# Ledger of designs, part 103: peptides against a protein of PDB entry 4A54

Target 1, 94 residues: chain A of PDB entry 4A54
Amino acid sequence: MSVADFYGSNVEVLLNNDSKARGVITNFDSSNSILQLRLANDSTKSIVTKDIKDLRILPKNEIMPKNGTKSPSTNSTKLKSAETYSSKNKWSMD

## One batch from the design tools (peptide; made by RFdiffusion4, then SolubleMPNN)

Design b2_p30_3_s1
Fold by OpenDDE base, seed 2:
Structure b2_p30_3_s1 (fold): chain B 94 residues (1-94), chain A 30 residues (1-30)
Amino acid sequence: as target 1 above (94 residues)
Amino acid sequence: EEKEKKEKEEKELEEKTKKLKEALEKILKE
């Protein structure tokens, strides 16, 4: 079985420095033994295989915990409800 | 039945994980 058979799998990687990365396997560079992960923020992280201490494949339904990136406070510009100017055309026929 | 299903899914993920590790280890030895 090749690493390519796992493309699209969501994985958690534990590195030798005890840091963790989570992402979808998008590519593997066999020449350099580099695993590429797409992270939750759509960025790509390259991991050298020799730096991997451990890894696991995650269930498809496990929503990667969004690191609480402060959702940019979409200033909910309160769309000021267009005041329905009910222009009562009072057609005063005097 | 739901517990058995979850256990089967977990075992499948563990097996897949093992296969991925083996694939990576093979490359490191080449």
Scores: peptide ipSAE 0.589, ipTM 0.889, DockQ to the pose 0.366
Fold by OpenDDE base, seed 4:
Structure b2_p30_3_s1 (fold): chain B 94 residues (1-94), chain A 30 residues (1-30)
Amino acid sequence: as target 1 above (94 residues)
Amino acid sequence: EEKEKKEKEEKELEEKTKKLKEALEKILKE
């Protein structure tokens, strides 16, 4: 089983510094072992896997508190496939 | 019946969480 099998899962991550992050897994950089989360504000947070103390998958219906706007209704928000920004490091070695 | 459904969903999430942790641990060992 790969980390990619969990793309689109909502997770709570506890870091080694005791900070917490909540977001949807959008990508995993295997070369650097970096987990990317989309946060409630639609920003992306990159987390180094070695800095993860603990994590849990949250229910799909757990709406991340957006500041002030109404809880979107329980309808199947089709998580639009976040385009895998394949950072192709085109190191064109000439 | 609703309580049993919630318990099943929680167990499923726990199992998924375990599998994700195992996947991440495997990567850290490679």
Scores: peptide ipSAE 0.551, ipTM 0.888, DockQ to the pose 0.428
Fold by OpenDDE base, seed 5:
Structure b2_p30_3_s1 (fold): chain B 94 residues (1-94), chain A 30 residues (1-30)
Amino acid sequence: as target 1 above (94 residues)
Amino acid sequence: EEKEKKEKEEKELEEKTKKLKEALEKILKE
């Protein structure tokens, strides 16, 4: 099992300095052992794995206090089907 | 029934947490 299997999980991380961070796992840099969390304010926090004292996965229903960032209204920008305007360049042979 | 469901969900989260810890520990040892 890889850390990538947990992308999108909401986690609480206890650091060695007894501070806590809460966020969604967005990425893991295996080369540097850095865990990236998206925080409630949509910022990204990078945590060095060696600085983690403990962690737990939170229930999906424990909604991170979403800063009222309006779920980007998926304006279904109706991908207006690029009507291939086949502009028939009528090459008028002058 | 609701209590049993919550207990199952908690156990699942605990198991997932354990697996995540093991995955991180494996990388730290490599």
Scores: peptide ipSAE 0.585, ipTM 0.889, DockQ to the pose 0.391
Fold by OpenDDE base, seed 1:
Structure b2_p30_3_s1 (fold): chain B 94 residues (1-94), chain A 30 residues (1-30)
Amino acid sequence: as target 1 above (94 residues)
Amino acid sequence: EEKEKKEKEEKELEEKTKKLKEALEKILKE
C-alpha cells in the first residue's frame, strides 16, 4: 500500500515539537519524504515525515467545530478542533 | 445498532491509520 492510496483523507498530524496539523492529504513527495496537507484555510502545509510523531485519519463527517460560527448547513467536512490526542495509535518511528 | 456501526467505523479508521503509518515508515526506512 502506498501513501497515494490515502490522498483525499483527512488527517490529524502530531509533530515532534508537539504542534498539530489537520488537513487533507493532497500529495506526497517520495524523494524528500514530504507529506502535503491542505488546511482548512486552503493553504498547503508541507510536513517532513521524520518530524511526524503520530497521525490519525479522521472521519469524513468530522466537521471541525469553528468556534462561534453557526453550523454551516452545508456538509462541508469542517475539520473539528484539535481533539485530545488519543495515545491509542502511537506511532513510534523507532 | 448505532453503537455497533460507530465502533465498526472507528475500527476501520484505525486500520486505515495503521496502514498509512506503515506506508510512511516503509518510505523512511528506504
Scores: peptide ipSAE 0.555, ipTM 0.887, DockQ to the pose 0.399

Design b2_p30_3_s3
Fold by OpenDDE base, seed 5:
Structure b2_p30_3_s3 (fold): chain B 94 residues (1-94), chain A 30 residues (1-30)
Amino acid sequence: as target 1 above (94 residues)
Amino acid sequence: KEKEEEEKKEKELEEKTKKLKEAIKKILEE
């Protein structure tokens, strides 16, 4: 059984500093031993596995506590879709 | 019936948690 078998699982992670993180497992970097969690605010948190004191899988229906971190109003800077100005080099044949 | 189903789900989550911990531990030992 691999960590990949648990992708999409909601987990609570207790860190060595007694802080907690909750998120969905999106990736695991085996080379660097980094667990990636998608948080309730759609941000990604990378956790070094050696810093994990404990973890548990949560029920799917357990609404990830929206860490009431005020969503910084990420001003949706409309990433203006860089309109790939296809510079049609109209080669004017004179 | 509902309590028995909840207990079953809790045991399933505990088993899954154990398997995940073992999978992580295996990678750390490699």
Scores: peptide ipSAE 0.567, ipTM 0.879, DockQ to the pose 0.372
Fold by OpenDDE base, seed 1:
Structure b2_p30_3_s3 (fold): chain B 94 residues (1-94), chain A 30 residues (1-30)
Amino acid sequence: as target 1 above (94 residues)
Amino acid sequence: KEKEEEEKKEKELEEKTKKLKEAIKKILEE
């Protein structure tokens, strides 16, 4: 199984600096070990795989927050708290 | 039934995630 089999998957990536990125996998550069994500704003983010602390595939129905539409101020649908990355899926590079 | 389907989908995503991690790990080891 190759990374290419996951193209088009929506993923959340946790980086070593504790920053998060969400996007659709559009490409993987195996030579440079770079994962490319298309973000909600249609920009592309390149992530060095060595900088990845953890990642998860998201369900297709999780709409990437589109920046633009003034969704009316209706009530804080509590973004369900970042489901605690179940320790089971911890990318142990060991 | 709905809860069981949701749990099944979650397990499927977990398995897919594991496979993706393994695929990336293999490339980093190469």
Scores: peptide ipSAE 0.555, ipTM 0.877, DockQ to the pose 0.379
Fold by OpenDDE base, seed 2:
Structure b2_p30_3_s3 (fold): chain B 94 residues (1-94), chain A 30 residues (1-30)
Amino acid sequence: as target 1 above (94 residues)
Amino acid sequence: KEKEEEEKKEKELEEKTKKLKEAIKKILEE
């Protein structure tokens, strides 16, 4: 079995520096021993396999926890609902 | 039945993980 058989698998990688990466396996460079992951933000991360302390395959349905990138606080400018001033035209017929 | 199915899926993922680790290890030893 080759690493290529796992392309498209979602994995969590624990690195020797205790950092974690999560992504889909997109490629493996056998010559350089580099694992490529597509991250949740569609960026690609290259990981040297020698730096891998541990890894696991995740279920397909596990939504990669979006690192809380602070969604830019879209200042929801509360569109002040224009109070339609119903100007009651009191047609005073004097 | 649901718990048994979840446990089966977990074991399958563990086996797949083991196979991936072995595949990586083999390449590192070549």
Scores: peptide ipSAE 0.566, ipTM 0.878, DockQ to the pose 0.383
Fold by OpenDDE base, seed 4:
Structure b2_p30_3_s3 (fold): chain B 94 residues (1-94), chain A 30 residues (1-30)
Amino acid sequence: as target 1 above (94 residues)
Amino acid sequence: KEKEEEEKKEKELEEKTKKLKEAIKKILEE
């Protein structure tokens, strides 16, 4: 089983710095061990897998909290906007 | 029972989570 089998899954990631990220798995860079998440604002966050303390897969129907709407059921831990380390890997679109 | 279906879904998500963690771990060990 590969990480690619989980593309499109909603995940919550807990990092070693105790920051959290929520997003859909869009890609995994095996060479650099980088997990890419699409966030609720349609931005992409790259996470180095060695920096992951824990993760969980969320239900598909769990609406990622957009900015203002308190998702009622899950304890709205304010995802502090961890700085999107946009590693500009130049994906050469062939 | 609605509660039993929710519990089954939670267990399925837990199993999927475990498999994802194992897949990531395998890559980190390569």
Scores: peptide ipSAE 0.533, ipTM 0.878, DockQ to the pose 0.417

Design b2_p30_4_s1
Fold by OpenDDE base, seed 2:
Structure b2_p30_4_s1 (fold): chain B 94 residues (1-94), chain A 30 residues (1-30)
Amino acid sequence: as target 1 above (94 residues)
Amino acid sequence: KEEEEKKKEEEELEKKEKELKKAIEEILKK
């Protein structure tokens, strides 16, 4: 089997420096021994395979932990619904 | 049955991981 057979697989890569990367395998450069991962933020990370200490394939159902990009707190300015004060003009005919 | 299916899925994933590691190692040896 080739690395290409695993394109589209979601993997966790443990590097020799104990850092981790999670992403989908998008490409492998055999000439340079570089594994390319698409990360959760849609960026691409290139990993030198010699730097890989361990690799795990994640099940399809494991949602990549969304790096809590603080969704900009859209200050939901509660548009104070302008309470249409229906001023009932009671025309009191005196 | 559900537990057996989960175990089979885990075994399949482990097999795939071993195969991927071997594929990478074969490239590193060339």
Scores: peptide ipSAE 0.495, ipTM 0.828, DockQ to the pose 0.402
Fold by OpenDDE base, seed 5:
Structure b2_p30_4_s1 (fold): chain B 94 residues (1-94), chain A 30 residues (1-30)
Amino acid sequence: as target 1 above (94 residues)
Amino acid sequence: KEEEEKKKEEEELEKKEKELKKAIEEILKK
């Protein structure tokens, strides 16, 4: 099995310095042994795999804390169908 | 039923985690 089989998985990475990173696996650079995580703020964190002490896969239901940036309610701006009111300006040719 | 489903999900996650750790370890050994 390759690391690519786990793309899209939400993981918690414990580093050798006891710091933690949480994110979705987006890429793995095998040449440089770098794991790329997309964080909750949509930034990318690059982690050298040799610095990984431990790794945990998080349940799908563990919602990455969406920064409470309310997904702007895509107010479905009702694309008001531009009712092309074809105002037939009846040019009354007097 | 719900408790059995949770247990199966946890076992699946543990298996996936073990497989991911192995995949990373194999790359580090090369």
Scores: peptide ipSAE 0.495, ipTM 0.829, DockQ to the pose 0.395
Fold by OpenDDE base, seed 4:
Structure b2_p30_4_s1 (fold): chain B 94 residues (1-94), chain A 30 residues (1-30)
Amino acid sequence: as target 1 above (94 residues)
Amino acid sequence: KEEEEKKKEEEELEKKEKELKKAIEEILKK
């Protein structure tokens, strides 16, 4: 089975940088290991396969969120900025 | 019956996903 057998499938790709891309598989460059997705805005995104952390195939009935449907708010887990408590060692030179 | 059909569809999607992941992995190994 080849990646070409999945052309036209709607997928969600999770990248190693924790970003997500959602689109239809339009092409796969086996020589360069690049997966090409058509996004909801008809733009094309090229993804290097080695940068893929995970991939999910979406049901055909899942309407690609048109611009107006709130992308499920990825709850931005508020990276609590670890407040580096700079312990100012106040060395009081008596 | 409707729940059983949904379960079958989910199983088919899971199978397809595994097959796609395998196809990608086979290319990366080459």
Scores: peptide ipSAE 0.486, ipTM 0.827, DockQ to the pose 0.341
Fold by OpenDDE base, seed 1:
Structure b2_p30_4_s1 (fold): chain B 94 residues (1-94), chain A 30 residues (1-30)
Amino acid sequence: as target 1 above (94 residues)
Amino acid sequence: KEEEEKKKEEEELEKKEKELKKAIEEILKK
């Protein structure tokens, strides 16, 4: 299997500096070992793979709590805010 | 049934995550 098989997957990356990045895998440069993520703001972040401490794949079907707030039906694959994934935080950011 | 479906989905995601980590690790070893 190649990293390319996971293009389009939504991931959370934990870096060696304990910072986190969330985004969709758009590309992987094998020659330079760079993972590219599209972030919620539609920007692209390049991550050097050696700086990755851990990585998880986020589920596509966010169990949105049924709270009646009109999630704006913007069909934009807005990476749902970090808050909705708070319950399955493998890494509790205390 | 819904709990079983959620469990299966979680297991599938865990498997995919392990596969992705392995794919990245293999590249770092080259």
Scores: peptide ipSAE 0.488, ipTM 0.826, DockQ to the pose 0.566

Design b2_p30_4_s2
Fold by OpenDDE base, seed 1:
Structure b2_p30_4_s2 (fold): chain B 94 residues (1-94), chain A 30 residues (1-30)
Amino acid sequence: as target 1 above (94 residues)
Amino acid sequence: EEKEEEEKKEKEREEKEKELRKAINEILKK
């Protein structure tokens, strides 16, 4: 069995520095022992396998946490409907 | 039934994780 058999798997990687990375295994560089993860923001993170303290496979149904970047609440600036002062030019037909 | 299916899925994940760890470790040993 090779690391390639796990391409497309969601994993949580715990690094030796106690940092965590979550992503989909997209590639493994066997020459350099580098695991490539696609993160939730579609960026790629390269992890040296020697720096891996622990690795977990996440359930398929775990939706990669969309970093809910709270879309900045579009302050619906109520565009004050510019009161179109319809200047009724009362054309008084005298 | 639902608990048995979840337990089966968990065991399958643990097995796959063990296999992935083994695959990584085999490369690190070379």
Scores: peptide ipSAE 0.462, ipTM 0.816, DockQ to the pose 0.363; fails the geometry check
Fold by OpenDDE base, seed 5:
Structure b2_p30_4_s2 (fold): chain B 94 residues (1-94), chain A 30 residues (1-30)
Amino acid sequence: as target 1 above (94 residues)
Amino acid sequence: EEKEEEEKKEKEREEKEKELRKAINEILKK
């Protein structure tokens, strides 16, 4: 498996300085060994992998506080079945 | 039944975490 297989996973990273970061894995730079996390505030944090002491995958049910971007209510636009009112315009040519 | 499903999800998460750590460590060794 590659790190790319975990893109979109929510993780908690413990750093060697005992600081923690939580975010979604968005990218991994293999050349520089940098893990990119998208944080809850939509900012991106770059973490050097050598500075990682521990890493935990968070369960999907731990809702990152979605910024209240309301999931676009799928307005189920009830496509009102266009009642094809076949209005037979009876052109009475009287 | 609910407890067995939770235990299964936890084991799956632990396995995925192990694979992610392995993937990161493989890059750090290069």
Scores: peptide ipSAE 0.458, ipTM 0.814, DockQ to the pose 0.456
Fold by OpenDDE base, seed 4:
Structure b2_p30_4_s2 (fold): chain B 94 residues (1-94), chain A 30 residues (1-30)
Amino acid sequence: as target 1 above (94 residues)
Amino acid sequence: EEKEEEEKKEKEREEKEKELRKAINEILKK
């Protein structure tokens, strides 16, 4: 099973510095071992996987409190497939 | 019946969490 199979999962990450981050898994950089989370404020947080002390999957029904917007309970918001911005570093082999 | 469904969903989440941890650890070992 790959980390990509968990894209769209809501997770709580405990870091080695005892800080916590909550967000939806949007991307994983396998080359740098970086997990990207989308936070409640629609910002992105990059986490180095070696800095992860613990990780838990949150229930789908835990709506991250957006300040003021009632997330409608029932509608399966099709999380649009986050386009894997494969930044192909075109290392020119010249 | 509702409690049994909730327990089943919790076990499914725990299993998924275990698989996610394995997937992360496999990458860290490479």
Scores: peptide ipSAE 0.444, ipTM 0.814, DockQ to the pose 0.456
Fold by OpenDDE base, seed 2:
Structure b2_p30_4_s2 (fold): chain B 94 residues (1-94), chain A 30 residues (1-30)
Amino acid sequence: as target 1 above (94 residues)
Amino acid sequence: EEKEEEEKKEKEREEKEKELRKAINEILKK
């Protein structure tokens, strides 16, 4: 079984410094022993596996606490498609 | 039945967690 079999799993990682990280496993660099987690803010955190003290798989149904970080509503500025008014130059030859 | 299914899901999660730890540890040993 490989770490890749757990891609998409939500995990809680306890580090040797007693800090915690929560995120979805998105990648694992086997050459550098780096676990990549996508965090709730869509950022990616790289964790050296040697620094992992404990790892837990979170159930899918755990309501990720809505940290109310308002994802900045990218105001989809509706680029008003400039209506190319084809000005018909009606050359009225009178 | 619902409690038994939840217990089964928890055991499956614990097994998967154990397998993930093994997979990480196998890489750390190389």
Scores: peptide ipSAE 0.457, ipTM 0.814, DockQ to the pose 0.360

Design b2_p30_4_s3
Fold by OpenDDE base, seed 4:
Structure b2_p30_4_s3 (fold): chain B 94 residues (1-94), chain A 30 residues (1-30)
Amino acid sequence: as target 1 above (94 residues)
Amino acid sequence: KEKEEEEKEKKELEEKEKKLREAIEEILKK
């Protein structure tokens, strides 16, 4: 079987640096050994196959968690302006 | 019956994953 037989499969890739990527296999460059994944944001990530530590196929029904990117609730953590209390050292010339 | 179907689906996915891994490894050996 070829990697092309798995085009359209949703996969989770664990890289050698312990980072993870999830996406749909859209292409494989056999000449350069590059796996292309379409991510949830419709961007494409190219992964060098040699950097893959592990790969899992996700079931079709696993709704990629729409990261409903809850818009990072900009909890405007009101950066309380650290009032730099400028301690005016009143140097009295005397 | 539903649990048996879920187990079959998991086994099918595991087999597909194994085949994909083997396909990638074959390319890397070349």
Scores: peptide ipSAE 0.478, ipTM 0.816, DockQ to the pose 0.339
Fold by OpenDDE base, seed 2:
Structure b2_p30_4_s3 (fold): chain B 94 residues (1-94), chain A 30 residues (1-30)
Amino acid sequence: as target 1 above (94 residues)
Amino acid sequence: KEKEEEEKEKKELEEKEKKLREAIEEILKK
């Protein structure tokens, strides 16, 4: 079985420095032994496999706690659809 | 039945996790 078989899996990685990373496995570089995770903020984190102390696969139903980084509410400026004022050509015929 | 299904899912996840660890360890041994 290869690491590629687990692409798309949500994992929690515990590093040797006791830091944790959570993300979806997107890629694995076997040549450099680098695991790539897509994080909740859509950024990619590269983890050197030798630095991994432990790894856990998270169940699909586990709601990743929304780290309250307020995604900037892109104010969906409701582009007011410019009401194409149908200029009624009032041909006033005299 | 629901508890049994949850336990099966947990065991399946644990097995998948073990396989992932083994796959990583095999790479580290090369």
Scores: peptide ipSAE 0.472, ipTM 0.815, DockQ to the pose 0.360
Fold by OpenDDE base, seed 5:
Structure b2_p30_4_s3 (fold): chain B 94 residues (1-94), chain A 30 residues (1-30)
Amino acid sequence: as target 1 above (94 residues)
Amino acid sequence: KEKEEEEKEKKELEEKEKKLREAIEEILKK
């Protein structure tokens, strides 16, 4: 299996300095051994895999604290079908 | 039934975690 098989997984990473990072795996640079996480604030954190002490996968139901940035209500801007009012230019020839 | 499903999900996550750890360790060994 490759790390790519786990893209989109929510993980908690324990670092050697006892700090924790939580985010979604977005990329893995195998050449540099860097794991990229998308954090709850939509920022990206790059983690050197050598600094990882432990890693766990979070269950899907553990709501990443989405900063309650209300998903912009997709105002379904009802693209009001621009009724192309075909203005029938009634050429009134007088 | 709900407890059995929760236990199955937990085991599945544990297996996935193990596989992810192994995948990272394999890269670190190369």
Scores: peptide ipSAE 0.477, ipTM 0.816, DockQ to the pose 0.395
Fold by OpenDDE base, seed 1:
Structure b2_p30_4_s3 (fold): chain B 94 residues (1-94), chain A 30 residues (1-30)
Amino acid sequence: as target 1 above (94 residues)
Amino acid sequence: KEKEEEEKEKKELEEKEKKLREAIEEILKK
């Protein structure tokens, strides 16, 4: 299986510096080991794969924090996103 | 039924995540 099979997936990346990035996988440069994410502000962030400490795939229904919603903007290094992610995965069993 | 579907989706995402990690690790090992 290749990284290309996951293009379009929404992911949260934890970096070695404990910063987090959230975005959609748009490309992977295998030659340089660079993962490209499209962020909520439509910008592209390139991440060196060796700098990745952890990576998780987010559910499709998880709304990428749009710029301006009190959801910690993808630019906020403090992704308190664990709480917002846990809150949205409260599938209210209705 | 909804709980079972949620658990299936969670397991599917976990499996996909594992496969993505493996795919990245394979590239880093090359």
Scores: peptide ipSAE 0.464, ipTM 0.814, DockQ to the pose 0.489; fails the geometry check

Design b2_p30_4_s4
Fold by OpenDDE base, seed 2:
Structure b2_p30_4_s4 (fold): chain B 94 residues (1-94), chain A 30 residues (1-30)
Amino acid sequence: as target 1 above (94 residues)
Amino acid sequence: EEKKKEEEEKKELEKKNEELKKAIEEILKK
């Protein structure tokens, strides 16, 4: 079985420096021993195979943690339209 | 029955993980 048999698999890679990468296997360069992952932000990360400490396939139900790009908090400042209900003080003219 | 299916899926995933590791190890040996 070759690495190519796992193209399209979502994987978590643990590197020798204890950093982690998660992505879909898109390519493997056998000449340079480089694994290519498509990340959650659609960018491509190249990993040297020698730097891999551990690798695992993620279950299909495991959603890749999107790096929380803080969705710009649309501060929808819900402008509370202060409907200043001007209570018309009915001035009783005595 | 649902628990049995979950354990079978886990076992299949474990097998695939070992196959992937072996494929990487084979590349590192060349």
Scores: peptide ipSAE 0.501, ipTM 0.845, DockQ to the pose 0.355
Fold by OpenDDE base, seed 4:
Structure b2_p30_4_s4 (fold): chain B 94 residues (1-94), chain A 30 residues (1-30)
Amino acid sequence: as target 1 above (94 residues)
Amino acid sequence: EEKKKEEEEKKELEKKNEELKKAIEEILKK
């Protein structure tokens, strides 16, 4: 069986860096060993197959948790503008 | 009957998952 037999499957990919990606398999580049996933936001993520630690197919009924866009509460962390006190060295040339 | 159907669906999913893993492993060997 080839990866192409799983096009359209929703998968969870665990990467070697312990990050996870979820998406639908849309393509596989055999020349470069790159798995292409369509993410929930309709963007595409390319994953190098050698970076995959584990892979599983998600059941159809598993509603991809819509990342409830917790609207990033823009906690406007007021970047307190570190007023870089430019100490103007007033070299008073007398 | 519903439990039996869920178990069969789980078993089919497990089979598909193993087949996908084998397909990826074959790619890594090449």
Scores: peptide ipSAE 0.503, ipTM 0.847, DockQ to the pose 0.303
Fold by OpenDDE base, seed 5:
Structure b2_p30_4_s4 (fold): chain B 94 residues (1-94), chain A 30 residues (1-30)
Amino acid sequence: as target 1 above (94 residues)
Amino acid sequence: EEKKKEEEEKKELEKKNEELKKAIEEILKK
């Protein structure tokens, strides 16, 4: 089984620092061992796989916390979202 | 019938969870 088989699954990730992240698995970078989660606010969080202490798939009935519901403030250390700026190559045909 | 379905869904989810954990562990071993 590969991580790709679980794309689209909603997961809870427990990190080694005891912080938690919840999101949908959107991608896995095998070269860098980075798991990408789409969060409830549509942002992407990149998690280094070695920092994962535990993970579980959430049941479908467990509503992804939408932006407005105070997920219990686990001290989300704001890991700086590497904004992958998709450089839209605007090919200006000029 | 609904209780049986819920139990089956729980069992399937548990299986998927173990498979995902194994997939992550395999990556960490490489």
Scores: peptide ipSAE 0.487, ipTM 0.846, DockQ to the pose 0.401
Fold by OpenDDE base, seed 1:
Structure b2_p30_4_s4 (fold): chain B 94 residues (1-94), chain A 30 residues (1-30)
Amino acid sequence: as target 1 above (94 residues)
Amino acid sequence: EEKKKEEEEKKELEKKNEELKKAIEEILKK
């Protein structure tokens, strides 16, 4: 299987610098090994594949905890907020 | 019934995650 089979999937990416990015896979540049994510703010995040420590597909029902408020359950696969944040040392799945 | 469906969806998602990881690993080894 190729990364292209996962276009449109909402993913969380853990980077080697212990930062996390969340977005929808929109493209993969095979020549440069760059994964492109569309973030919640409709910006594009380019990630060099070698910088990926781990990644996972987010379930459609996964609600990101944000400031003690339940993110409104939008049945929309659309990210509600752009998320790039520092990750904890250990990869943990929800 | 609902619990069974949820477990099946979880299993499918886990499979997809492993497939995606393998796809990334394949890129890294090239």
Scores: peptide ipSAE 0.475, ipTM 0.843, DockQ to the pose 0.495

